# Peptides against a protein of PDB entry 5LHZ, part 61

Target 1, 78 residues: chain A of PDB entry 5LHZ
Amino acid sequence: QLLKSVFVKNVGWATQLTSGAVWVQFNDGSQLVVQAGVSSISYTSPNGQTTRYGENEKLPDYIKQKLQCLSSILLMFS

## One batch from the design tools (peptide; made by RFdiffusion4, then SolubleMPNN)

Design b2_p17_7_s2 (from b2_p17_7, 11 letters changed)
Fold by OpenDDE base, seed 4:
Structure b2_p17_7_s2 (fold): chain B 78 residues (1-78), chain A 17 residues (1-17)
Amino acid sequence: as target 1 above (78 residues)
Amino acid sequence: SDSDLIQHIRQLLQQLS
């Protein structure tokens, strides 16, 4: 279930789920899903391919950029 | 580091819950 969704200007939509996950739908068609208690993040590219990234692996720059954005969004939710 | 970034995200998530 959705807990709340917020529009983020020049970014997209961010949704907090009752599961504890946060789901960001970026304007470029990509998506991020992160969740407390889960050691990996989920990224879905605009073409619909999903990749999971662990916290100890090298991240593509575009993933890091979106995670930095997500960090700011999470601060907005709190 | 990349690990620090993900850990930071996870910490923020814990604060939200």
Scores: peptide ipSAE 0.640, ipTM 0.909, DockQ to the pose 0.806
Fold by OpenDDE base, seed 5:
Structure b2_p17_7_s2 (fold): chain B 78 residues (1-78), chain A 17 residues (1-17)
Amino acid sequence: as target 1 above (78 residues)
Amino acid sequence: SDSDLIQHIRQLLQQLS
């Protein structure tokens, strides 16, 4: 279930789920899902392909950029 | 580092829970 959804200008929508996950839907059609208790993050490209990234692997630059954005969003939720 | 970034995200997420 959805707990809270916020519109982020020039970014997209960010939703906090009752599961403890945060789901960001970016304007470019990509998505990020991060969840408490899960060591990996989930990225879905605009074409629907989903990739999980662990905390000990090298990240593509575009993923880093979106994670930095997500960091700012999470601070907003606090 | 990339690991630091993901850990930062996870820490913030845990604070929301």
Scores: peptide ipSAE 0.642, ipTM 0.909, DockQ to the pose 0.797
Fold by OpenDDE base, seed 2:
Parts: structure tokens; sequence; C-alpha cells
Structure b2_p17_7_s2 (fold): chain B 78 residues (1-78), chain A 17 residues (1-17)
């Protein structure tokens, strides 16, 4: 269930879920889901393919860019 | 590092919960 949704200019929508996860829907059609108690992040590409990334593996640059964006969004929620 | 970035995200999430 959704707790709170925020429109982020030039990015998309960021939603906090009742589960404690944060879900970002980017304008390019991709998505990120992150949660404090989970050791991996979930990325869904515009074509619907989902990949999970652990905290000890090398990340693609485009994922790092979206995570940097997410960090700014999380500060906004504070 | 990539690990630091993910840990940073997790720390921020913990702050919200």
Amino acid sequence: as target 1 above (78 residues)
Amino acid sequence: SDSDLIQHIRQLLQQLS
C-alpha cells in the first residue's frame, strides 16, 4: 500500500510504501525500489526487465546516477 | 565506492523509518 507520493521535477514520482520501501518511477520508464532492511536494490528497465544489485557488486554507471538522484529524494522526505 | 553508495541509501532509509 502507498503511504506518500511526491512529484519530482525532471525525475518522476517517488513513493513511500507502508512496507518501508521507497519506489521511484523515473520519466524514462525505469524504476527503483529500495528498503533499509534489504541488502539489495531492485532496478526495472523501461522494457520491464528487473535486476537486483547487492551492496558488494559493481554497479552500471546509469544505476549509480539513479541512486545518486534517489539519495537527494530521500533527504527531501526527511 | 559502490558499496558506500548503497550503504548511504540504506542509512537514509533507516532515518525515515
Scores: peptide ipSAE 0.637, ipTM 0.908, DockQ to the pose 0.853
Fold by OpenDDE base, seed 1:
Formats: C-alpha cells, structure tokens, sequence
Structure b2_p17_7_s2 (fold): chain B 78 residues (1-78), chain A 17 residues (1-17)
C-alpha cells in the first residue's frame, strides 16, 4: 500500500510503502526497491530482469549511481 | 566502499520506519 509518492525532476517517481519499502521508478525504465530490515537491494533493468544485491557485493557502476540518487531521495522523505 | 553505500541506505530507511 502506498504511503507517499513524489515526483523527482530528471529522475522519476519515488514511492514510500507502508511495508517500509521505498520504490523508485526511474525515467530510463529501471527500478530500485529497498526495504527496512532487508539486507539486500532489488534492481530491475528496463528489460524486466531483476537482480538482488547484498551489502558485501561488488556493485556495477550504474547501480552505485542509482543508489547515490536514492540516498538524496530518502533525505526528501525524512 | 560499496558496503558503506548500502549501509548508508539502510540507515536512512531505518530513520523512515
């Protein structure tokens, strides 16, 4: 269930869910889902492939870039 | 590090919950 949705200029939409998750839908068609209490992040590519990354894994640069963007978005929700 | 980045995200999420 949706708690709060915000439009982020030049990024896309970010939605906070009652589950404690934050869901970002990027303009390029990719998505990120992060959730309190879960140690992995979920990335979905524009073609629909979903990959989960743990906190001790080496991350692709494009994932790091999305996560940096996400950190700024999370500050907007607080 | 990559782990620090994910940990930072997790800390921010905890603050929202």
Amino acid sequence: as target 1 above (78 residues)
Amino acid sequence: SDSDLIQHIRQLLQQLS
Scores: peptide ipSAE 0.640, ipTM 0.909, DockQ to the pose 0.787

Design b2_p17_7_s3 (from b2_p17_7, 11 letters changed)
Fold by OpenDDE base, seed 2:
Structure b2_p17_7_s3 (fold): chain B 78 residues (1-78), chain A 17 residues (1-17)
Amino acid sequence: as target 1 above (78 residues)
Amino acid sequence: SDRDLIQHIRKLLEELS
């Protein structure tokens, strides 16, 4: 279930879920899902491929860029 | 580091909950 959705200019949509997750749908068609208490993040590419990344593994630069964006979004929600 | 970035995000999420 959706709790709150916010339009972020030049980024896309960010949604808080009742589960405690935050779901970002980027303009390029990719998606990020992050959740408190879960040590991994979920990235879905525009072609629909989903990959989970743990906190101890090397992240692709494009993932890090989107995570930096997500960090800024989370500050907006607080 | 990549670990720091993910942990930073997790901390922010915990504050939202």
Scores: peptide ipSAE 0.671, ipTM 0.915, DockQ to the pose 0.849
Fold by OpenDDE base, seed 3:
Structure b2_p17_7_s3 (fold): chain B 78 residues (1-78), chain A 17 residues (1-17)
Amino acid sequence: as target 1 above (78 residues)
Amino acid sequence: SDRDLIQHIRKLLEELS
């Protein structure tokens, strides 16, 4: 279930879920889902392909950029 | 590092919950 959805200028929508997850829908059609208590993150590309990344693996630069954006969004939620 | 970034996000998530 949705707790809170916020429009983020020049980024897209960010939604906090009752599960403890945060779901970001980027304007480019990609998505990120991060979940409290889970060590991996979920990225969905604009074509719908979903990939999970763990904390110990090398991240593509475009993923790191979106994670940096997510970090800023999370600060907005606080 | 990549690990630091993910850990940072996890920390923020824990604070949010």
Scores: peptide ipSAE 0.673, ipTM 0.916, DockQ to the pose 0.815
Fold by OpenDDE base, seed 5:
Structure b2_p17_7_s3 (fold): chain B 78 residues (1-78), chain A 17 residues (1-17)
Amino acid sequence: as target 1 above (78 residues)
Amino acid sequence: SDRDLIQHIRKLLEELS
């Protein structure tokens, strides 16, 4: 279930879920899902392919960019 | 590092919870 959804200018929508996860839907059609207590992040490409990335693996630059954006979004929720 | 970035996000999520 949704707890809070916010529009982020030039980025997309960010939603806090009752599960404790945060779900970002980017304007380019990609998505990120992150959750406290889970060591991996979930990225869904515009074509719907989902990949999970762990904290100990090398991240693609485009993922890092999305995560940096997510960091800013999380600060907005605080 | 990549690990630092993910850890940073996890920390922020923890604070939201």
Scores: peptide ipSAE 0.672, ipTM 0.916, DockQ to the pose 0.840
Fold by OpenDDE base, seed 4:
Formats: C-alpha cells, structure tokens, sequence
Structure b2_p17_7_s3 (fold): chain B 78 residues (1-78), chain A 17 residues (1-17)
C-alpha cells in the first residue's frame, strides 16, 4: 500500500510504501525499488527488465546516478 | 565505493521506517 507519494521535478515520482520500501518511477521509464531490511536493490529498465543488485556487486554508472538521486529523494521523506 | 552507496541508501531507508 502507498504511504506517501512525491513528484520530483525532472526526475519522476517517488512513493513510500507501508512495507518499508521506496519506489521511484523515473521519467525515462526506469524504476528503482529499495526496501528496508533487504540488502539488494531492484532496478527495472525502460524495457521492463528487472535486475537486482547486491551491496557487493559492481554497479553500472547509470544505476549509481539514480541511486545518488534516490539519496536526495529519501531526504524529502524525512 | 558501490557498497558504500548502497549502504548509505539502506541506512536512510531504515531511518524512515
């Protein structure tokens, strides 16, 4: 269930879920889902392919960029 | 590092919970 949704200019929509997850829907059609208590993050590309990345994995640069953005977004929910 | 970035995100997320 949705707890809080925020429109982020030039980024997309960010939604906090009651599950403890945050779901970001980027303008480019990609998505990120991060979940409290879960060590991996979920990225869905614009074509719908989903990949999970663990904390010990090498991240693609575009993922890093979106995670940096997510960091700023999370501050909006605090 | 990539690990630091993910850990940072997780920490922020856990603080929201």
Amino acid sequence: as target 1 above (78 residues)
Amino acid sequence: SDRDLIQHIRKLLEELS
Scores: peptide ipSAE 0.674, ipTM 0.916, DockQ to the pose 0.787

Design b2_p17_7_s4 (from b2_p17_7, 11 letters changed)
Fold by OpenDDE base, seed 3:
Structure b2_p17_7_s4 (fold): chain B 78 residues (1-78), chain A 17 residues (1-17)
Amino acid sequence: as target 1 above (78 residues)
Amino acid sequence: SDSDLISEIRSLLKSLS
């Protein structure tokens, strides 16, 4: 299931899964899972609560910030 | 927009796999 994991300084770990998903484990204990073929993103808060957000849903600012960070990570992967 | 950000991420994901 694990394809590769990279350490991202001041962010955490980013893992590419064989499914095509990317899983980011942030230093604050939160997590983000995104996958191109899935219409929602998954955010897990530090306390372990998971919320899924659709593509047309209004996102909390902290989610937008982490997605922006993820965008930068993906650019680094390629 | 938020949807634009997600679309950008999805495009990048597609390029990785």
Scores: peptide ipSAE 0.551, ipTM 0.887, DockQ to the pose 0.917
Fold by OpenDDE base, seed 2:
Structure b2_p17_7_s4 (fold): chain B 78 residues (1-78), chain A 17 residues (1-17)
Amino acid sequence: as target 1 above (78 residues)
Amino acid sequence: SDSDLISEIRSLLKSLS
């Protein structure tokens, strides 16, 4: 299920899954799962609550910040 | 925009597959 995991200093761990998804485990205890063929992203807060966000809905600032971070991570993968 | 950000992420993911 796991293709590779990358340690990202001051961020956490990013794991590429065989499903095509990327799973990020942030140092603050939150998690983000994104996948190219899926129209929503999955965010899990540090307390374990999961919320899915669609492509056209307004995102909380902290989600946007983590997505920006993910963008940088993905650039490192290539 | 928020949609542009997600689209960027999806585009990058696609390039990894």
Scores: peptide ipSAE 0.549, ipTM 0.886, DockQ to the pose 0.884
Fold by OpenDDE base, seed 4:
Structure b2_p17_7_s4 (fold): chain B 78 residues (1-78), chain A 17 residues (1-17)
Amino acid sequence: as target 1 above (78 residues)
Amino acid sequence: SDSDLISEIRSLLKSLS
């Protein structure tokens, strides 16, 4: 269930879920799902491929960029 | 580091809950 959705210019949509997760739908068609109580993040590429990343593994640069963007978005939610 | 970035995100998420 959705709690709040916000439009982020030049990024896409970010939605807070009742589960505590935040779901970002980027303009490029990719998606991120992150949740504090879950040890991994979920990234879905524009072609629909989903990959989960743990807290201590090396991240692709494009993932890091989106996560940095997410950090800024989360500050907006505060 | 990548771990630091994820930790930051987790901290922010925790604050939202």
Scores: peptide ipSAE 0.551, ipTM 0.887, DockQ to the pose 0.887
Fold by OpenDDE base, seed 1:
Structure b2_p17_7_s4 (fold): chain B 78 residues (1-78), chain A 17 residues (1-17)
Amino acid sequence: as target 1 above (78 residues)
Amino acid sequence: SDSDLISEIRSLLKSLS
């Protein structure tokens, strides 16, 4: 279930779920889902391909950029 | 590091709950 959705200028939409996850829908059509207590993050590319990343693996730069963006969003929520 | 970034994200998420 959706708890709260926020429009983020030049980024897209960020939604907090009742599960505690945060779901970001970027303007480029990609998506990012993160949740505390879950060991992986989920990235979905614009073409619908989903990749899960663990905490100890090397991240592509574009993923790191989106995570930095997410960090800023989470600070907005706080 | 990448792990530090993810850790930061998780910490922020935890603070929202």
Scores: peptide ipSAE 0.550, ipTM 0.886, DockQ to the pose 0.872

Design b2_p17_8_s1 (from b2_p17_8, 8 letters changed)
Fold by OpenDDE base, seed 5:
Structure b2_p17_8_s1 (fold): chain B 78 residues (1-78), chain A 17 residues (1-17)
Amino acid sequence: as target 1 above (78 residues)
Amino acid sequence: SSLNQKLLEKIQKFLNA
């Protein structure tokens, strides 16, 4: 279930889920899901392909950029 | 929030891998 959604200018939408996840829908059509208690993150490309990454693997730079963006969003919340 | 802090810490792990 959706708990809270916020619009982020020039980024997209960020939604907190009751599962303890945060779901970002970027303007480019990609998506990122990070969930507490889960050792992987989920990235969905604009074409709908989903890839899961473990915390010990090196990420593509474009994924790192989106994660950094998400970090900036989360810092705006309590 | 505590949840947000946990998420931030997780993200940092991924960024530093």
Scores: peptide ipSAE 0.711, ipTM 0.924, DockQ to the pose 0.848; fails the geometry check
Fold by OpenDDE base, seed 2:
Structure b2_p17_8_s1 (fold): chain B 78 residues (1-78), chain A 17 residues (1-17)
Amino acid sequence: as target 1 above (78 residues)
Amino acid sequence: SSLNQKLLEKIQKFLNA
């Protein structure tokens, strides 16, 4: 269930879920889900393909860029 | 919040892997 959604200019929408996860819907159609207490993150490409990455995996640069963006968003959340 | 801090720390782990 959705808890709070925030529009982020030139990025998309960031939503806090009741699960404790943050869900980002990027303008390019991709999605990112990060949840505390879970050892993986979820990335969905614009074509709908979902990949989970473990915390010890080396990430593609485009995923790192989106995580950096998410970090900036989280700093804005109260 | 404590949740945001946990998420930030988690993200940092992924970025440093």
Scores: peptide ipSAE 0.708, ipTM 0.924, DockQ to the pose 0.822
Fold by OpenDDE base, seed 4:
Structure b2_p17_8_s1 (fold): chain B 78 residues (1-78), chain A 17 residues (1-17)
Amino acid sequence: as target 1 above (78 residues)
Amino acid sequence: SSLNQKLLEKIQKFLNA
């Protein structure tokens, strides 16, 4: 269930879910989901492939960049 | 929010792995 969606210029859309997750839909077609209480994150590439990463895994740089972007986006939600 | 802070901390954990 969706709580709030915010448009972020040059990035995409960020949505808070009732599950305690934040869902980002990037302009490049990729998606990222980070959820409280879950030990993994979900990344969906523009071609639709979804990969889950554990907290102890070494992440690809392009995913790290998107996570850094998400950190900035989270400040837009109260 | 407290939720956002938890998410931020989670993200940092992933970034520092």
Scores: peptide ipSAE 0.709, ipTM 0.923, DockQ to the pose 0.806
Fold by OpenDDE base, seed 1:
Structure b2_p17_8_s1 (fold): chain B 78 residues (1-78), chain A 17 residues (1-17)
Amino acid sequence: as target 1 above (78 residues)
Amino acid sequence: SSLNQKLLEKIQKFLNA
């Protein structure tokens, strides 16, 4: 269930879920889900392919860039 | 918020792997 969605200029949309997750829909068509209490993150590419990554995995640079972007978004809120 | 802090900490773990 969705709690609220925020438009982020030059990034896309960030949505807070009741599950304790944040869901980002990037302008390039990709998506990222990070959830508290879950040891993996979910990335969906623009073509719709979803991949889950564990916290001990070496991430592709483009995933790291999107995570850094998400961190910046989270820092803008309490 | 507590949730945001938890998410930030989780993201840092992934970025530092």
Scores: peptide ipSAE 0.708, ipTM 0.923, DockQ to the pose 0.857; fails the geometry check

Design b2_p17_8_s2 (from b2_p17_8, 9 letters changed)
Fold by OpenDDE base, seed 2:
Structure b2_p17_8_s2 (fold): chain B 78 residues (1-78), chain A 17 residues (1-17)
Amino acid sequence: as target 1 above (78 residues)
Amino acid sequence: SPLNQKLLDKIQKFLNA
């Protein structure tokens, strides 16, 4: 269930879920879900394919860019 | 918030892998 959604200019929407996860819907159609206490992150490409990455995996650069963007959002909204 | 800090720490782990 959704808790709160924030529009982020030139990025998309960032939503806090009741699960404690943050869900980002990027303008390019991709999605990212990060949840504390879970050892993986979830990325969904614009075509709808979802991939989970473990914390010890080397991430593709485009995923790192989106995670860095999410970090900036989280710093703005404490 | 405490939750946001947990998320930030988690993301940093992924970025440093």
Scores: peptide ipSAE 0.719, ipTM 0.928, DockQ to the pose 0.841
Fold by OpenDDE base, seed 5:
Structure b2_p17_8_s2 (fold): chain B 78 residues (1-78), chain A 17 residues (1-17)
Amino acid sequence: as target 1 above (78 residues)
Amino acid sequence: SPLNQKLLDKIQKFLNA
């Protein structure tokens, strides 16, 4: 279930889920899900393809950029 | 929030891998 959604200018929407996840829908159509208690993250490309990454694997730079963006969003909301 | 901090810590692990 959705708990709270915020619009982030020039980024997209960030939504907190009751599961303890945060779901970002970027303006480019991609999506990122990070969930507490889960050892992987989920990235969905604009074409709808979803890839899960483990915390010990090297990420593509474009994924790192989106994660850094998400970190900035989370810092704004404590 | 505590949840946000947990998420931030997780993200940092991914960024440093």
Scores: peptide ipSAE 0.720, ipTM 0.928, DockQ to the pose 0.853; fails the geometry check
Fold by OpenDDE base, seed 1:
Structure b2_p17_8_s2 (fold): chain B 78 residues (1-78), chain A 17 residues (1-17)
Amino acid sequence: as target 1 above (78 residues)
Amino acid sequence: SPLNQKLLDKIQKFLNA
């Protein structure tokens, strides 16, 4: 369930979920979900393909960039 | 917030892997 959505300039939309997750919908059509208490993150490509990554995996650089972006959003609203 | 800090810590783990 959606709790709060925020428009982020030059990024897209960031939404807090009641589950403790943050869901980011990027302008390029990709999506990222990070949830407290879950050992993986979820990335969805613009074509709708979803991939889950574990915390010990080497991430693609483009995923790291999106996570860094999410970090800045979280710091902004902390 | 406490939740934001948990998420930040998690993201940092992924970035450092």
Scores: peptide ipSAE 0.718, ipTM 0.927, DockQ to the pose 0.864
Fold by OpenDDE base, seed 4:
Structure b2_p17_8_s2 (fold): chain B 78 residues (1-78), chain A 17 residues (1-17)
Amino acid sequence: as target 1 above (78 residues)
Amino acid sequence: SPLNQKLLDKIQKFLNA
């Protein structure tokens, strides 16, 4: 279930879920889900392919950039 | 919020892997 969605200029939409997750829909069509209590993150590319990454995996730089962006969003709405 | 802090800490863990 969705709790709240916030529009972030030049980024996209960030949504809080009742599950304790944050779901970001980026302007480039990609998506990122980070959830408390889950040891992996979910990234969906613009073409719709979804990949889950564990916390000990080396992430692609483009995903790291999006995670850094999400961090800024979370700080903004703390 | 406490939840946001948990998420921030998780993200940093991923970024530092």
Scores: peptide ipSAE 0.718, ipTM 0.927, DockQ to the pose 0.852

Design b2_p17_8_s3 (from b2_p17_8, 9 letters changed)
Fold by OpenDDE base, seed 3:
Structure b2_p17_8_s3 (fold): chain B 78 residues (1-78), chain A 17 residues (1-17)
Amino acid sequence: as target 1 above (78 residues)
Amino acid sequence: SSLNQSLLSKIQKFLNA
């Protein structure tokens, strides 16, 4: 279930889900899902391929950049 | 929001891995 969606200038859309997840749909067509209580994150590339990353593994720089962006969004929300 | 703070902490954990 979808709680709320927020448009973020130069980033895309960020959606809060009732599950405790935040789903970001970036302008480049990629997507990122981060969920409270889950030890992995989900990244979907523009071609639709999804990769899950564990909290202990080294992330590609482009993923880190998107996570940093998401952090900035979360700081804006509350 | 406590949920928001939880997510922030989680993301920072990933960034520091």
Scores: peptide ipSAE 0.697, ipTM 0.922, DockQ to the pose 0.854
Fold by OpenDDE base, seed 2:
Structure b2_p17_8_s3 (fold): chain B 78 residues (1-78), chain A 17 residues (1-17)
Amino acid sequence: as target 1 above (78 residues)
Amino acid sequence: SSLNQSLLSKIQKFLNA
């Protein structure tokens, strides 16, 4: 299931999954999953609550910030 | 990679919604 995990300073851990997803475990205890071929993203808050968002939804700013962080990570490994 | 580019484009769609 896990393909590769990378420690990212001041962010947390970023993992590539065999499913084509990237899984980020942030230092604040939250998690984010983005997967190719899937039209939604998954966010898990530090308290364990998971929410899925569609690509046409207006995202909370704190989610956008984490997605922007993930984009920066992906650009570095392109 | 092609996978990373796919993920990047997807994320941009979410950020622009």
Scores: peptide ipSAE 0.697, ipTM 0.921, DockQ to the pose 0.882
Fold by OpenDDE base, seed 1:
Structure b2_p17_8_s3 (fold): chain B 78 residues (1-78), chain A 17 residues (1-17)
Amino acid sequence: as target 1 above (78 residues)
Amino acid sequence: SSLNQSLLSKIQKFLNA
């Protein structure tokens, strides 16, 4: 279930879920899910392919960029 | 919030792996 969705200019939509996850839908059509209490993250490419990454895996640079973006978004909220 | 702080910490771990 959704708690709220926030439009982020030049990024996309960031949604907070009751599960403790944040779900970002980027303007390029990709998606990222990060959830408290879960040791992996989920990335969905624009073509719909989903990949889960573990905490100790080296991420592709484009994923890191999106995580950094998400970090910046989270810093703007309490 | 506690949730946001948890998420931020998690993200940092992924970025530094």
Scores: peptide ipSAE 0.697, ipTM 0.922, DockQ to the pose 0.835; fails the geometry check
Fold by OpenDDE base, seed 4:
Structure b2_p17_8_s3 (fold): chain B 78 residues (1-78), chain A 17 residues (1-17)
Amino acid sequence: as target 1 above (78 residues)
Amino acid sequence: SSLNQSLLSKIQKFLNA
């Protein structure tokens, strides 16, 4: 279930879920889900392929960039 | 919020892996 969604100019949409997750839908069609209490993150590419990454895995740079963007969004929410 | 702080901390761990 959704708590609220925020439009972020030049980024896309960021949604808070009742599960304790944040779901970002980027303008390039990719998606990112980060959830409290879960040791992995979920990335969905523009073609719809979803990959889960563990905390100790080396992430691709393009995913790191999106995570950094998400961090900036979260800082503005609080 | 506490949730946002938790998420920020988690993201930082992923970025530093």
Scores: peptide ipSAE 0.696, ipTM 0.921, DockQ to the pose 0.866

Design b2_p17_8_s4 (from b2_p17_8, 8 letters changed)
Fold by OpenDDE base, seed 2:
Structure b2_p17_8_s4 (fold): chain B 78 residues (1-78), chain A 17 residues (1-17)
Amino acid sequence: as target 1 above (78 residues)
Amino acid sequence: SSLNQRLLEKIQKFLNA
Protein backbone atom coordinates (compact mmCIF):
# COMPACT_ATOMS: atom_id res chain seq x y z
CA GLN B 1 0.00 0.00 0.00
CA LEU B 2 1.10 3.53 -0.84
CA LEU B 3 1.08 6.39 1.62
CA LYS B 4 2.53 9.18 -0.46
CA SER B 5 4.27 9.59 -3.81
CA VAL B 6 6.46 12.53 -4.70
CA PHE B 7 7.80 13.46 -8.10
CA VAL B 8 11.43 14.52 -7.93
CA LYS B 9 12.68 16.53 -10.88
CA ASN B 10 15.50 14.85 -12.80
CA VAL B 11 15.29 11.80 -10.54
CA GLY B 12 11.93 10.08 -10.72
CA TRP B 13 9.25 9.08 -8.24
CA ALA B 14 9.65 8.36 -4.56
CA THR B 15 6.90 6.54 -2.68
CA GLN B 16 6.39 5.86 1.00
CA LEU B 17 4.88 2.45 1.64
CA THR B 18 2.77 1.40 4.60
CA SER B 19 5.38 -1.30 5.26
CA GLY B 20 7.89 1.31 6.39
CA ALA B 21 9.73 1.19 3.10
CA VAL B 22 10.58 3.85 0.58
CA TRP B 23 10.42 2.92 -3.08
CA VAL B 24 12.20 4.99 -5.71
CA GLN B 25 11.54 4.60 -9.41
CA PHE B 26 14.36 6.33 -11.23
CA ASN B 27 14.13 7.91 -14.66
CA ASP B 28 16.59 5.37 -16.05
CA GLY B 29 14.12 2.60 -15.28
CA SER B 30 15.90 1.28 -12.21
CA GLN B 31 14.27 0.93 -8.81
CA LEU B 32 15.43 0.98 -5.21
CA VAL B 33 13.61 -0.20 -2.11
CA VAL B 34 14.82 0.51 1.41
CA GLN B 35 12.83 -0.63 4.40
CA ALA B 36 13.38 0.04 8.07
CA GLY B 37 13.93 -3.10 10.10
CA VAL B 38 15.19 -5.11 7.14
CA SER B 39 18.89 -5.88 6.87
CA SER B 40 19.03 -5.67 3.08
CA ILE B 41 18.13 -3.29 0.29
CA SER B 42 16.63 -4.15 -3.07
CA TYR B 43 17.83 -2.83 -6.40
CA THR B 44 16.13 -3.53 -9.71
CA SER B 45 18.06 -2.74 -12.86
CA PRO B 46 16.38 -1.29 -15.94
CA ASN B 47 16.27 -4.76 -17.48
CA GLY B 48 14.19 -6.00 -14.56
CA GLN B 49 16.86 -7.94 -12.69
CA THR B 50 16.46 -7.59 -8.94
CA THR B 51 19.35 -7.95 -6.51
CA ARG B 52 19.33 -7.75 -2.73
CA TYR B 53 22.37 -6.39 -0.94
CA GLY B 54 23.35 -6.86 2.67
CA GLU B 55 24.58 -4.08 4.91
CA ASN B 56 28.17 -5.27 4.87
CA GLU B 57 28.44 -5.79 1.13
CA LYS B 58 30.43 -3.42 -1.01
CA LEU B 59 27.99 -1.78 -3.37
CA PRO B 60 28.61 -0.76 -6.97
CA ASP B 61 29.20 2.95 -7.31
CA TYR B 62 26.07 3.47 -9.37
CA ILE B 63 23.97 2.06 -6.55
CA LYS B 64 25.77 4.19 -3.97
CA GLN B 65 24.94 7.23 -6.06
CA LYS B 66 21.28 6.28 -6.05
CA LEU B 67 21.34 5.75 -2.30
CA GLN B 68 22.86 9.18 -1.85
CA CYS B 69 20.08 10.56 -3.98
CA LEU B 70 17.53 8.72 -1.88
CA SER B 71 18.98 10.25 1.27
CA SER B 72 18.34 13.67 -0.17
CA ILE B 73 14.79 12.68 -1.06
CA LEU B 74 14.08 11.40 2.44
CA LEU B 75 14.79 14.84 3.80
CA MET B 76 11.85 16.03 1.73
CA PHE B 77 9.55 13.62 3.57
CA SER B 78 10.73 14.61 7.03
CA SER A 1 10.13 11.69 11.18
CA SER A 2 11.55 8.86 13.20
CA LEU A 3 11.03 6.50 10.29
CA ASN A 4 12.87 8.79 7.90
CA GLN A 5 15.72 9.12 10.35
CA ARG A 6 15.95 5.35 10.69
CA LEU A 7 16.05 5.00 6.92
CA LEU A 8 18.72 7.67 6.62
CA GLU A 9 20.90 5.95 9.18
CA LYS A 10 20.43 2.61 7.45
CA ILE A 11 21.45 4.09 4.12
CA GLN A 12 24.59 5.55 5.65
CA LYS A 13 25.60 2.10 6.85
CA PHE A 14 25.30 0.76 3.33
CA LEU A 15 27.26 3.67 1.91
CA ASN A 16 30.07 3.11 4.38
CA ALA A 17 30.44 -0.62 3.78
Scores: peptide ipSAE 0.720, ipTM 0.926, DockQ to the pose 0.840
Fold by OpenDDE base, seed 4:
Structure b2_p17_8_s4 (fold): chain B 78 residues (1-78), chain A 17 residues (1-17)
Amino acid sequence: as target 1 above (78 residues)
Amino acid sequence: SSLNQRLLEKIQKFLNA
């Protein structure tokens, strides 16, 4: 269930879910889901392929960049 | 919020892996 959605210029849309997750839909068509209490994150590429990453995995740089972006976005939510 | 802080801390773990 959706709680709140915020448009972020030059990034996309960020949505808070009642599950404790944040869902980002980037302008490039990719998506990122990070949820509290879950040991993995979910990334969906523009072509629709979804990959889950564990917290001990070495992430691709482009994923790290999006996570860094998400960190900035989280400051927009109370 | 506390939730946001938890998410931020989680993200940091991933970034530092």
Scores: peptide ipSAE 0.721, ipTM 0.926, DockQ to the pose 0.812
Fold by OpenDDE base, seed 3:
Structure b2_p17_8_s4 (fold): chain B 78 residues (1-78), chain A 17 residues (1-17)
Amino acid sequence: as target 1 above (78 residues)
Amino acid sequence: SSLNQRLLEKIQKFLNA
């Protein structure tokens, strides 16, 4: 369930979910879901393929870049 | 917020793996 959606210039939309997750829909068509209390993150590529990553596995650089972007968003919202 | 801080810390774990 959606709690709040915020437009982020040059990034896309960031949505807070009542589950404790944040859902980012990037302008390039990709998506990230990060949820507190869950040991994995979800990435959806522009073609719709979804991959889950565990916290101990090395991420592709393009995923890290998007996570860093999400970190900046979270810092902005505090 | 507390939730945002938790999410931020979680993300840092992934970035540093």
Scores: peptide ipSAE 0.722, ipTM 0.926, DockQ to the pose 0.861; fails the geometry check
Fold by OpenDDE base, seed 1:
Order: structure tokens, then sequence, then C-alpha cells
Structure b2_p17_8_s4 (fold): chain B 78 residues (1-78), chain A 17 residues (1-17)
């Protein structure tokens, strides 16, 4: 279930889920889901392929960039 | 919020891996 969706200029949409997750739909068609209490994150590429990464895995730089962007978004939320 | 703070901390762990 969705709680709140926020449009972020030049980024996309960020949605808070009742599960304790944040779901970002980027303008490039990729998606990122980060959920509290879960040890992995989910990245979906523009072609729809989803990969889960553990917290000890070395992430591709482009995913790190998206995570950094998400951090900035979260700071905007209450 | 506390949830957002937890998410931020989690993200930081991934960024530092």
Amino acid sequence: as target 1 above (78 residues)
Amino acid sequence: SSLNQRLLEKIQKFLNA
C-alpha cells in the first residue's frame, strides 16, 4: 500500500509504502526499493530486470549515485 | 521521522560497502 508519493524534479517519483519501504521510480526508467528491517535493497533496471544487493556487496557506481540521490530525498521527508 | 533516519543509516551502509 502507498502512503505518499512525491514528485522530485529531475529525479522522478518517491513513494512511501506502509511496509516501511521507500520506492523510487527514476526518470530513466529504473527503480529502487529500500525497506527498513530488510538487509538488502532492490534495484530494477529500465528493462525490468530486478537485482537484490546485500549490504556487504560492492555496488555499481550508478546505483550508488541513485542511493545518494535517495538519501537527499529522504532528508526532505518528515 | 525515525523511519527515515533508519533508512538513511541503512543506505549509508550500502554506500560504504
Scores: peptide ipSAE 0.721, ipTM 0.926, DockQ to the pose 0.862

